# Peptides against a protein of PDB entry 3QIS, part 62

Target 1, 334 residues: chain A of PDB entry 3QIS
Amino acid sequence: PSLELSRREFVFENVKFRQLQKEKFQISNNGQVPCHFSFIPKLNDSQYCKPWLRAEPFEGYLEPNETVDISLDVYVSKDSVTILNSGEDKIEDILVLHLDRGKDYFLTISGNYLPSCFGTSLEALCRMKRPIREVPVTKLIDLEEDSFLEKEKSLLQMVPLDEGASERPLQVPKEIWLLVDHLFKYACHQEDLFQTPGMQEELQQIIDCLDTSIPETIPGSNHSVAEALLIFLEALPEPVICYELYQRCLDSAYDPRICRQVISQLPRCHRNVFRYLMAFLRELLKFSEYNSVNANMIATLFTSLLLRPPPNLMARQTPSDRQRAIQFLLGFLL

## One batch from the design tools (peptide; made by RFdiffusion4, then SolubleMPNN)

Design b1_p12_1_s4 (from b1_p12_1, 6 letters changed)
Fold by OpenDDE base, seed 2:
Order: C-alpha cells, then structure tokens, then sequence
Structure b1_p12_1_s4 (fold): chain B 334 residues (1-334), chain A 12 residues (1-12)
C-alpha cells in the first residue's frame, strides 16, 4: 500500500488559548490495494499527538484512488495552557501516519504560541504590571520560577518576604481587577448574571483584550465578562485556594473562625484574590432582586473553581465533601 | 475610586 499526501508540513501561527485553528490536507491511495491508515504513537509516547492537537479522522480505510480530507485541529484548553505559557511545551509535534503493512509518513507540526494571562499563576500575574503579551518569554519563565519560590517561602516561613530590590507585586492580578471592577460597575443589576452563558466570540475578545491591553472597558456583554472570570479561575494552575489547604477548608467548613484562619495561611496573592472575590460576590448578593443571584447558586458555582480537589483526590470527592466545600464558601458570602 | 474599592475590599 502507498499514499500520496498533499502536504506534510503544517505551521500554526499565533496559537492562542481557546482559539481553534484548523489545517487540512488530503491523503490519496495511489496504490493498487485498499489500505488502512492510522495515526500512531511514537516509540516513547502514549498518544499519537500532544494534548492540544487532534487529527480528524485519526484512522480510516481508503480504496484504490480514494481520497480523504484530514483536519489537524489545534486547540489550547485549560489542560495545556499553563505548560505552553511557561514554554515547557511548544507548538511542535511529529505525527506518524501509519499504513497497515505499508510505510510510515511523518507530518511536521510547528508554530508559535502566544502567552495568555489565563493559565498563568496568580503569583506571576501579581508581578506583571503590563499585559502578558508585552512581557518577554524569558521574563515569563523567571516570573514563574520566582513566584513558585515566593509561594513556598510564604507557606513555610510565615514571615513576610522582605520586599527587596524588586518592584512590589500587585495586591491582585490586574486581569482579576479588570474583570471584577467591570462586573461591579456594570453587571450588579444584570438579570441572570452567572446563570446565562456568554458568547464564544466575545469570550475570545475578552481574553485577547486582557492579554494585550489594560482596557478602560472590557468588550462584550456582562454575561461574557462574567463567564470570562469563571474561565480565568478555572484555568489557574493553582486554584485561588491552594491545593495544600483543600482538606483543611472541608474540615473547617462549619466553623467560620477556623475558615478565616485557613484563608489567612494562603500565599498573599491567593489570599488577596480570595478576599477580593468574596467582597465582590457579597456586593452582588445585595442586588439579588435585580440580578436573580443567590448565595447558594454563587457558592455552588464558585466552590468548584476556587476550592478544587487536588488531582489525586478528584476521583474520590464525595457528596459530603462537595457540601462541606459549599458550606466553607457560604461562610464568606453570608 | 477604583483603587479605593480594591483597598476597602482587601481590608474586609
């Protein structure tokens, strides 16, 4: 069996978080026998492609002189955004298109990723005075490394790090401030806030806006801005309540005093973001007559984002654990 | 204005 491929080199320029890109190519059976094709893992890989890449179809049959279109889809989700932001992963891959009893055909995937404030640590974002797209990639790496070291020191030493020769971090990421301040100004009277989904096009505009600028006004509907806040919180590599405190939040859920003590042990940026969000949500609840928002809805929605179970416990989360997590958050909303 | 609200909300 043999194939002819219309293209073997694919370049995905300016790949962004949540922006689907597609490249298509044709494969033709130029042989005299039917063939089965499949994308196969390389020797050391479990998957035929990286998590941000997909081939559609990834397998099939071709009769002699038959042609099929294959789509290569690049999509950076919350699961790939952090490793692409850090440069740990890149928009580079090699796909192996295998023919049964035939040849392997290698496809080269290349491109560039544009960093996002989505999927970047709260610690790093607190050090970014400018939009992430203005920050050199080398400096992003340094900021993530420094941020990790500061998180560890803050958790271990309970001593305020001497704010040495470096510029004082922001109290909260500017991106969180922009989202929350917009919602506070314009969305407190918005009917069905956090209950109505945003538009995907507006969400992309909001992400691009936050990655590239410090806008006076965030584009899109209040629903899209509200959903962008949820997406931001979901995409955080470390949730607003650090994984190390997850169990202690559950254990304290019915003691408001202990809940506040647990929050006080968060890294400064995480603690500030938590308090800022809780203050905003308490303000939003004052307008429940207009926005149809209630404490139980908000607690249920935000608990899954702010108080995520550690990956090793995710499969073991009980209904009781969920109720405790909700109760923990309710103690800050009421 | 905006900064004052941030400072207020972080003090809560």
Amino acid sequence: as target 1 above (334 residues)
Amino acid sequence: GETARLEEWLSL
Scores: peptide ipSAE 0.230, ipTM 0.851, DockQ to the pose 0.787
Fold by OpenDDE base, seed 1:
Structure b1_p12_1_s4 (fold): chain B 334 residues (1-334), chain A 12 residues (1-12)
Amino acid sequence: as target 1 above (334 residues)
Amino acid sequence: GETARLEEWLSL
């Protein structure tokens, strides 16, 4: 069997979080026999491509002189955004198009990723006084590493950060401040806030706005700004309540005093973001007659975002654990 | 202003 490929090199320029890009190519059976094609894993890979890449179709059958269009889809989800922001991964891959009893055809995927404040740690974002797109990639790596080391030091030593000549971290990420302050100013009376989805185009505009600027006003509807906050919290590499405290939150869920003690043990940035969000949500609940928002809805929604089970426990989360997690957040909303 | 609200909410 033999294939002809219309293209073998693909460049995905300016790949962004949640922005789908597509490149297409044609394969043609120029052989005399029917052939089956498939994308196959490289040696030592479990998948035929990186998590941000997909081929469609990834397999198929071609009669002699038949042609098929294959789409290469690049999409950076919450699962790939962090490793791309840090430069641990890149928009580079090699696909192996295998022909049964035939040759392998190599496709080269390349491109560039544009960093996002979405999927960046709270610690790193508290150090970023400027939009992430203004920060050199080399400094992003340093900020993440330094943030990790300070998180560990803060957990171990309880030593006040020496008020040394380094610019003091923000109390909360500017991106969280922008989102929450916008929602507080403009969305408290918004009917069905956090219940109505935003527009995908507006979500992309909000993400791009936060990545590239410090706006006076966030673009888009209140629903889109609200959903952008949810997406931001979901995309955090570590949830607002650190994984290390997850079980303690569940164990304390019915003791408000212990719940507050658990939160006090969070890293400063995480603790500040948690308190800031809870204060905002309590304010939002005062407008329940206008926005149809209630404590149970908010607790249920934000529990999955703020109090995520550690990855090793996610498959074991019981309905009881979920209810305890909701109860934990309710103690800060009521 | 806006900073005062942040400071107030962080003190809670």
Scores: peptide ipSAE 0.276, ipTM 0.867, DockQ to the pose 0.753
Fold by OpenDDE base, seed 3:
Structure b1_p12_1_s4 (fold): chain B 334 residues (1-334), chain A 12 residues (1-12)
Amino acid sequence: as target 1 above (334 residues)
Amino acid sequence: GETARLEEWLSL
């Protein structure tokens, strides 16, 4: 069997979080026999491509002189955003298009990723006084390393923050402040807040706005700004309640005093973000007559975002564990 | 105004 490929080199310029890009090419059976094609893993890989890449179709059958269009889809989800932001991964891959009893055809994928405040750690964002797109990539790496070391020092109750050497971190990320302050100012009376989805185009504009600027006003509807906050919290590499405290939150869920003690043990930035969000949500609940928001709805929604099970426990989360997690948050909303 | 609210809410 033999194939002709219309293209073998693909460049995905300016790849962004949650923005789908597509490149298409044609494969043609220029042989005299039918052929089965498939994208196959390289020798040391479990998958035929990186998590942010997909081929559609990834396999198929071609009669002699038949042609099929293949779409290469690049999409950075919450699962790939953190490793791309840090530069641990890049928009580079090699696809192997295999023919049964035939040749391998190599496709080169390249491009550039534009960093996002979405999927960046709370610790790093507290050190970023400027939009992430203004921060040199080398400095992003240093900020993540420094943020990890400061988190560990905070957990170990060791050395006081050496107040002298680095600019004082923000109390909360400016991006969270911008989102929450906008919602507090403009969305407290918004009917069905956090219940109505945002518009995808507006969500992309909000993400791009937060990545590139410090706006006076966030663009888009209150629903899109509210959903952008949810997406931000979901995309955090470490949830607002650190994974190490997850079980203690569940164990304390019915003791409001112990719940507050558990939160006091969070790293400073995580603790500040948690308190800030809980204060905002308590204010939002005062307007329940207008916004149709209630404590049970909010606790249910935010529990999956703020109090995520550690990856090793996700498959074991019981309905009882979910109810305890909801009860933990309810103790801060009521 | 805005910073004062942040500080107030962080004290809660």
Scores: peptide ipSAE 0.271, ipTM 0.866, DockQ to the pose 0.743
Fold by OpenDDE base, seed 5:
Structure b1_p12_1_s4 (fold): chain B 334 residues (1-334), chain A 12 residues (1-12)
Amino acid sequence: as target 1 above (334 residues)
Amino acid sequence: GETARLEEWLSL
């Protein structure tokens, strides 16, 4: 069996968070026998491609002289955004197109990724006074390393050492401030806020705006700005409530005093973001007659974003754990 | 202004 491929090298320029790119090629059976093809893992890989890449179809059957179009889809989700932002991973892969009882065909994937404030740590963002696209990639790596060390020191209650002239971090990320301040000014009376989805084009404009500028006004509808806040919180590598405190939040869910003590143990940036979000959500609840927002809806929505189970426990979350997590947030909304 | 609201909300 043998195949002819129309192309073997693919370049994905300016890959961004949540922006789908597609490249197509043709495979043709130039042999005299039917062919079965499949994309196969390399020797050390569990998957035929990286998480941000997909082939469609990934397998199939070709009669003699038959031709099929294959789509290579590049999409950076919340699951790949953090490792691409840090430069730990890159827009580079090799696909192995295997022909049953035939040879392997190698496809080269390359390109560049544009960093996002989405999927970046709260600690790193508190150190970024400028838009992330203005920050050199080398400095992003240093900011993530320094942010990890400062998180660990904060958790260990280590007194900050000496007043070295390191620029004081922001109290909250500027991106969170921009989103929440916009929603507070313009969305308190918005009917069905957090219930109506945003527009995908407006969401992309909001992401690009926050990555490249410090706007006076965020573009798009109040629904798109509200959904952008949810996407931001979902894409955080570490949730607003750190994984280390997850079980303690569940254990304290019915004691408001212990709940406040647990929040006081968060790293400073996480604690500030949590308090800022809870203050904002309590303001929205005052306008429930206009925006149709209630405490149970808000607690249910934000619990999955703010109070996530650690990755090793995700598959084991009980209905009781979910109810305790909702009750924990209700104690800050009521 | 807007920064005063941030400081107020963080003091809660």
Scores: peptide ipSAE 0.258, ipTM 0.861, DockQ to the pose 0.787

Design b1_p12_2_s1 (from b1_p12_2, 6 letters changed)
Fold by OpenDDE base, seed 2:
Structure b1_p12_2_s1 (fold): chain B 334 residues (1-334), chain A 12 residues (1-12)
Amino acid sequence: as target 1 above (334 residues)
Amino acid sequence: SEFAKLLEEYRE
């Protein structure tokens, strides 16, 4: 069996968070026998491609002289955004198109990723006074390393934050500040806020806007801006409530005093973001007559974003744990 | 509000 491929080299330029790119190619059975094709893992790989890449179809049969179109889909989700932002991973892969009882065909995937404030740590973002697209990738790596070290120092209470450094970090990421300021100004009376989905095109515009500029006004509907805040919180590599405090939040869920004490142990940027969000949400709840937002809805929605179980516990989260997590957050909304 | 104070406190 043999195949002819219309293309073997694929370049995905300017790959962005949540923006699907597609490249298509054809495979043709130029042999005289039916053939089965499949994308197969390379030696020592578990998957035929990186998490941000997909082939469709990834397998199939071709009769003699049959042709099929294959789509290579590049999509950076929350699961790949952090490693691409840091440059730990890149838009590079090699696909092995295997032909049963035939030869392997290698496809080269290349391109560039454009960093996003989505999927970047709160610590790193607090050090970024400019849009992330203006920050050299080398400096992003340094900022993430420094941010990790500061988080550890803060958790260990070992070193006071050197308030004397000429580059004082922001109290909260500018991106969160901008999103919440916009929602406070324009969305407090928005009916069904956080209940109506945004528009995908508007979400992409908001992401691009925050990655490339410091806008006076965020583009899109209030629903899109609200959803962008949710996406931002979901994409954080470390949730607003650090994984290390997750169990303590659950254990304290019915004691508002202990809850406040647990939050006081967060790294400064995480604590500030938490306080800022809770203050905003309490303000939003005053307009419940107009926006149909209630404390239980907000607590349920934001708990999954702010108080995520550690990866090792995700599969074990009980309904009781979820209820405790909601109760923990309710103690800051009421 | 508390929020309005934090908004101004956290403004660059």
Scores: peptide ipSAE 0.467, ipTM 0.949, DockQ to the pose 0.666
Fold by OpenDDE base, seed 5:
Structure b1_p12_2_s1 (fold): chain B 334 residues (1-334), chain A 12 residues (1-12)
Amino acid sequence: as target 1 above (334 residues)
Amino acid sequence: SEFAKLLEEYRE
């Protein structure tokens, strides 16, 4: 069996968080026998491609002289954004198109990624006084490493670092400040806030705006700005309530005093973001007659974003654990 | 409000 490929080299320029890109090529059976094709893992890989790449179809049959179109889809989700922001991963891959009882065909994937404030740590963002696209990639790496070390020191209650650590970090990320300030100013009376989805084009504009500028006003509808806040919180590599405190939040869910003590043990930036968000959400609840927002809806929505189970426990989350997590958050909304 | 205080405290 043999195949002819219309193209073998693919370049994805300016790849961004949540922006789908597609490249297409054709494969043709130029042989005299039917053939089965499939994308296969390389020798050391478990998957045929990186998490941000997909082939469609990834397998199939071709009769003699048959042709099929294959789409290569590049999409950076919350699951790939952090490793691309840090430069740990890149927009580079090699796909192996295997022909049963035939040869392998290699496809080269290349391109560039544009960093986002989405999927960047709260600690790193508190050190970024400028938009992330103005920060040199080398400095982004240093900021993430320093942020990890500072989080660990904060959790260990180690003595604050010496006076020689340069510029004072922000109390909260400017991106969170901007999103919440906008929603407070313009969305408190918005009907069905956090219940109506935003527009995908507006979400992309909001992300690009926050990555490239410090806007006076965020573009898009109140629904799109509200959804952008949810996407931001979901994309955090470490949730607003750190994984180390997850179980203690569940254990304390019915004791408001212990809940506040648990929150007091968060790293400074995480604690500030949590307090800021809870104060904002309590303010929205005062306008429930206008925005249809209630405490149970908000607690249910934000619990999955703010209080995520550690990766090792995700598959084991019980309905009881979910209810305790909601109850924990309700104690800050009521 | 509490929120308005935090908004101003976290502006810098």
Scores: peptide ipSAE 0.462, ipTM 0.948, DockQ to the pose 0.739
Fold by OpenDDE base, seed 3:
Structure b1_p12_2_s1 (fold): chain B 334 residues (1-334), chain A 12 residues (1-12)
Amino acid sequence: as target 1 above (334 residues)
Amino acid sequence: SEFAKLLEEYRE
């Protein structure tokens, strides 16, 4: 069997978080026999492509002289955004198109990723007084390393060394501040807030706005701004309540005094974000007659975002654990 | 409110 490929090199320029890009090519059976094609893993890989890439179709049959269009889809989800923001991964891959009883065809994927404040750590964002797109990539790496060290110091209750002229970190990320300030100003009376989905185009505009500017007003509907906050919290590499405190939150869920003690042990930025969000959500609940928001709905929604199980426990989360997690958050909303 | 205090405290 033999194939002809219309293209073998693909360049995905300016790849962004949650923005789908597609490149298409054709494969033609120029042989005299039917053939089966499939994308196969390289020798050391478990998957035929990186998590941000997909081929559609990834396998199929071609009759003699048949042609099929294959779409290469690049989509950076929450699962790939952090490693792309840090430059640990890049928009580069090699696909192996295998022909059964035939040869392999290599496809080269390349491009560039544009960093996002979505999927960046709270610690790193607290050190970014400018939009992430204004920060040199080399400095983003340094900010992540410094953020890890400061998290460790904060957990150890080490007095910040009054070492040199490093600008004081923000109390909370400006991106969270802007989202919550907007929602507080404009969305407290919004019917079905956090229940109605945003518009995908508006979500992209909000993400691009926060990545590139410090706006006076966030673009889009209140629903899109509300969903952008949820997406932001979901995309965090470490949730607002650090994974190390997850079990202690569940164990304390019915003791509001212990719950507050657990939260006091969070890194400074995480603790500030948690307090800020809880204060906002308590304010939002005062407008329940207008926005149809109640404490149980909010606790259920935000618990999955703020109090995620550690990766090692994710597959084992019981209904009881979920209920304890919700109860923990309810103790801050009531 | 508590929120209004935190909003101002956490402002750039």
Scores: peptide ipSAE 0.466, ipTM 0.950, DockQ to the pose 0.683
Fold by OpenDDE base, seed 4:
Structure b1_p12_2_s1 (fold): chain B 334 residues (1-334), chain A 12 residues (1-12)
Amino acid sequence: as target 1 above (334 residues)
Amino acid sequence: SEFAKLLEEYRE
């Protein structure tokens, strides 16, 4: 069996967080026998492609002289955004299109990724006084490495922030400040806030706006701005409540005093973001007659974002653990 | 409000 491929090299330029790109090609059975094709993993890989790439269809049958269109879809989700922001991964892959009882065909995937404030650590963002797209890639890498080291130092309470030589970090990321300021100004009376989904086009505009500028006004509906805040929190590599405190939050869920002590152990930026968000959400609850927001809904929604189980426990979260996590957050909303 | 205080405290 043999295949003819219309294209074997694919370039995905300016790949962005949550923006789908598609490239299509055709495969044709130029042989005289039916053939089965599939994308197969390389020898050391568990998957036929990187997490941000998909082929559709990834397998199929071709009769003699049959042609099939294959879509190569590039989509950077929350699962790939952090490793692409850091440059640990890149928009590069090699796909192996295997023909059963035939030969392999190699497809080259290349391109570039545009960094996002979405999927960047709170520590790194607190050091970014300019939009992330204005930050040189070299400086971005350094900021992420330094942010990890300072998080560790802050947790150890060992080094006073040397006030002197480095630019004082922001109290909270400008991106989250802007989102919450906008929602406070314009969305407190918005009916069904955090219950109605945003528009995908508006979400992309908001992301691009925050990545490229410091706007006075965030574009889009209140629903899109609210969803952008949720997406931002979901995409954080380390949640607002750090993974190391997760179990302590569950254990303290019914003791408001211990809950506050646990939060006091957060790194400064995480603690500030947590306080800022909780104060905002308590303010929204005062407008419940207008926005239909209640404490149980908000606690349920934000718990999954702010108090995520560590990756090693994610598959093991019990309904009891989830209820404890919700109860923990309720103690800051009431 | 507490929020209004934090908003100003955390302003750039």
Scores: peptide ipSAE 0.463, ipTM 0.949, DockQ to the pose 0.667

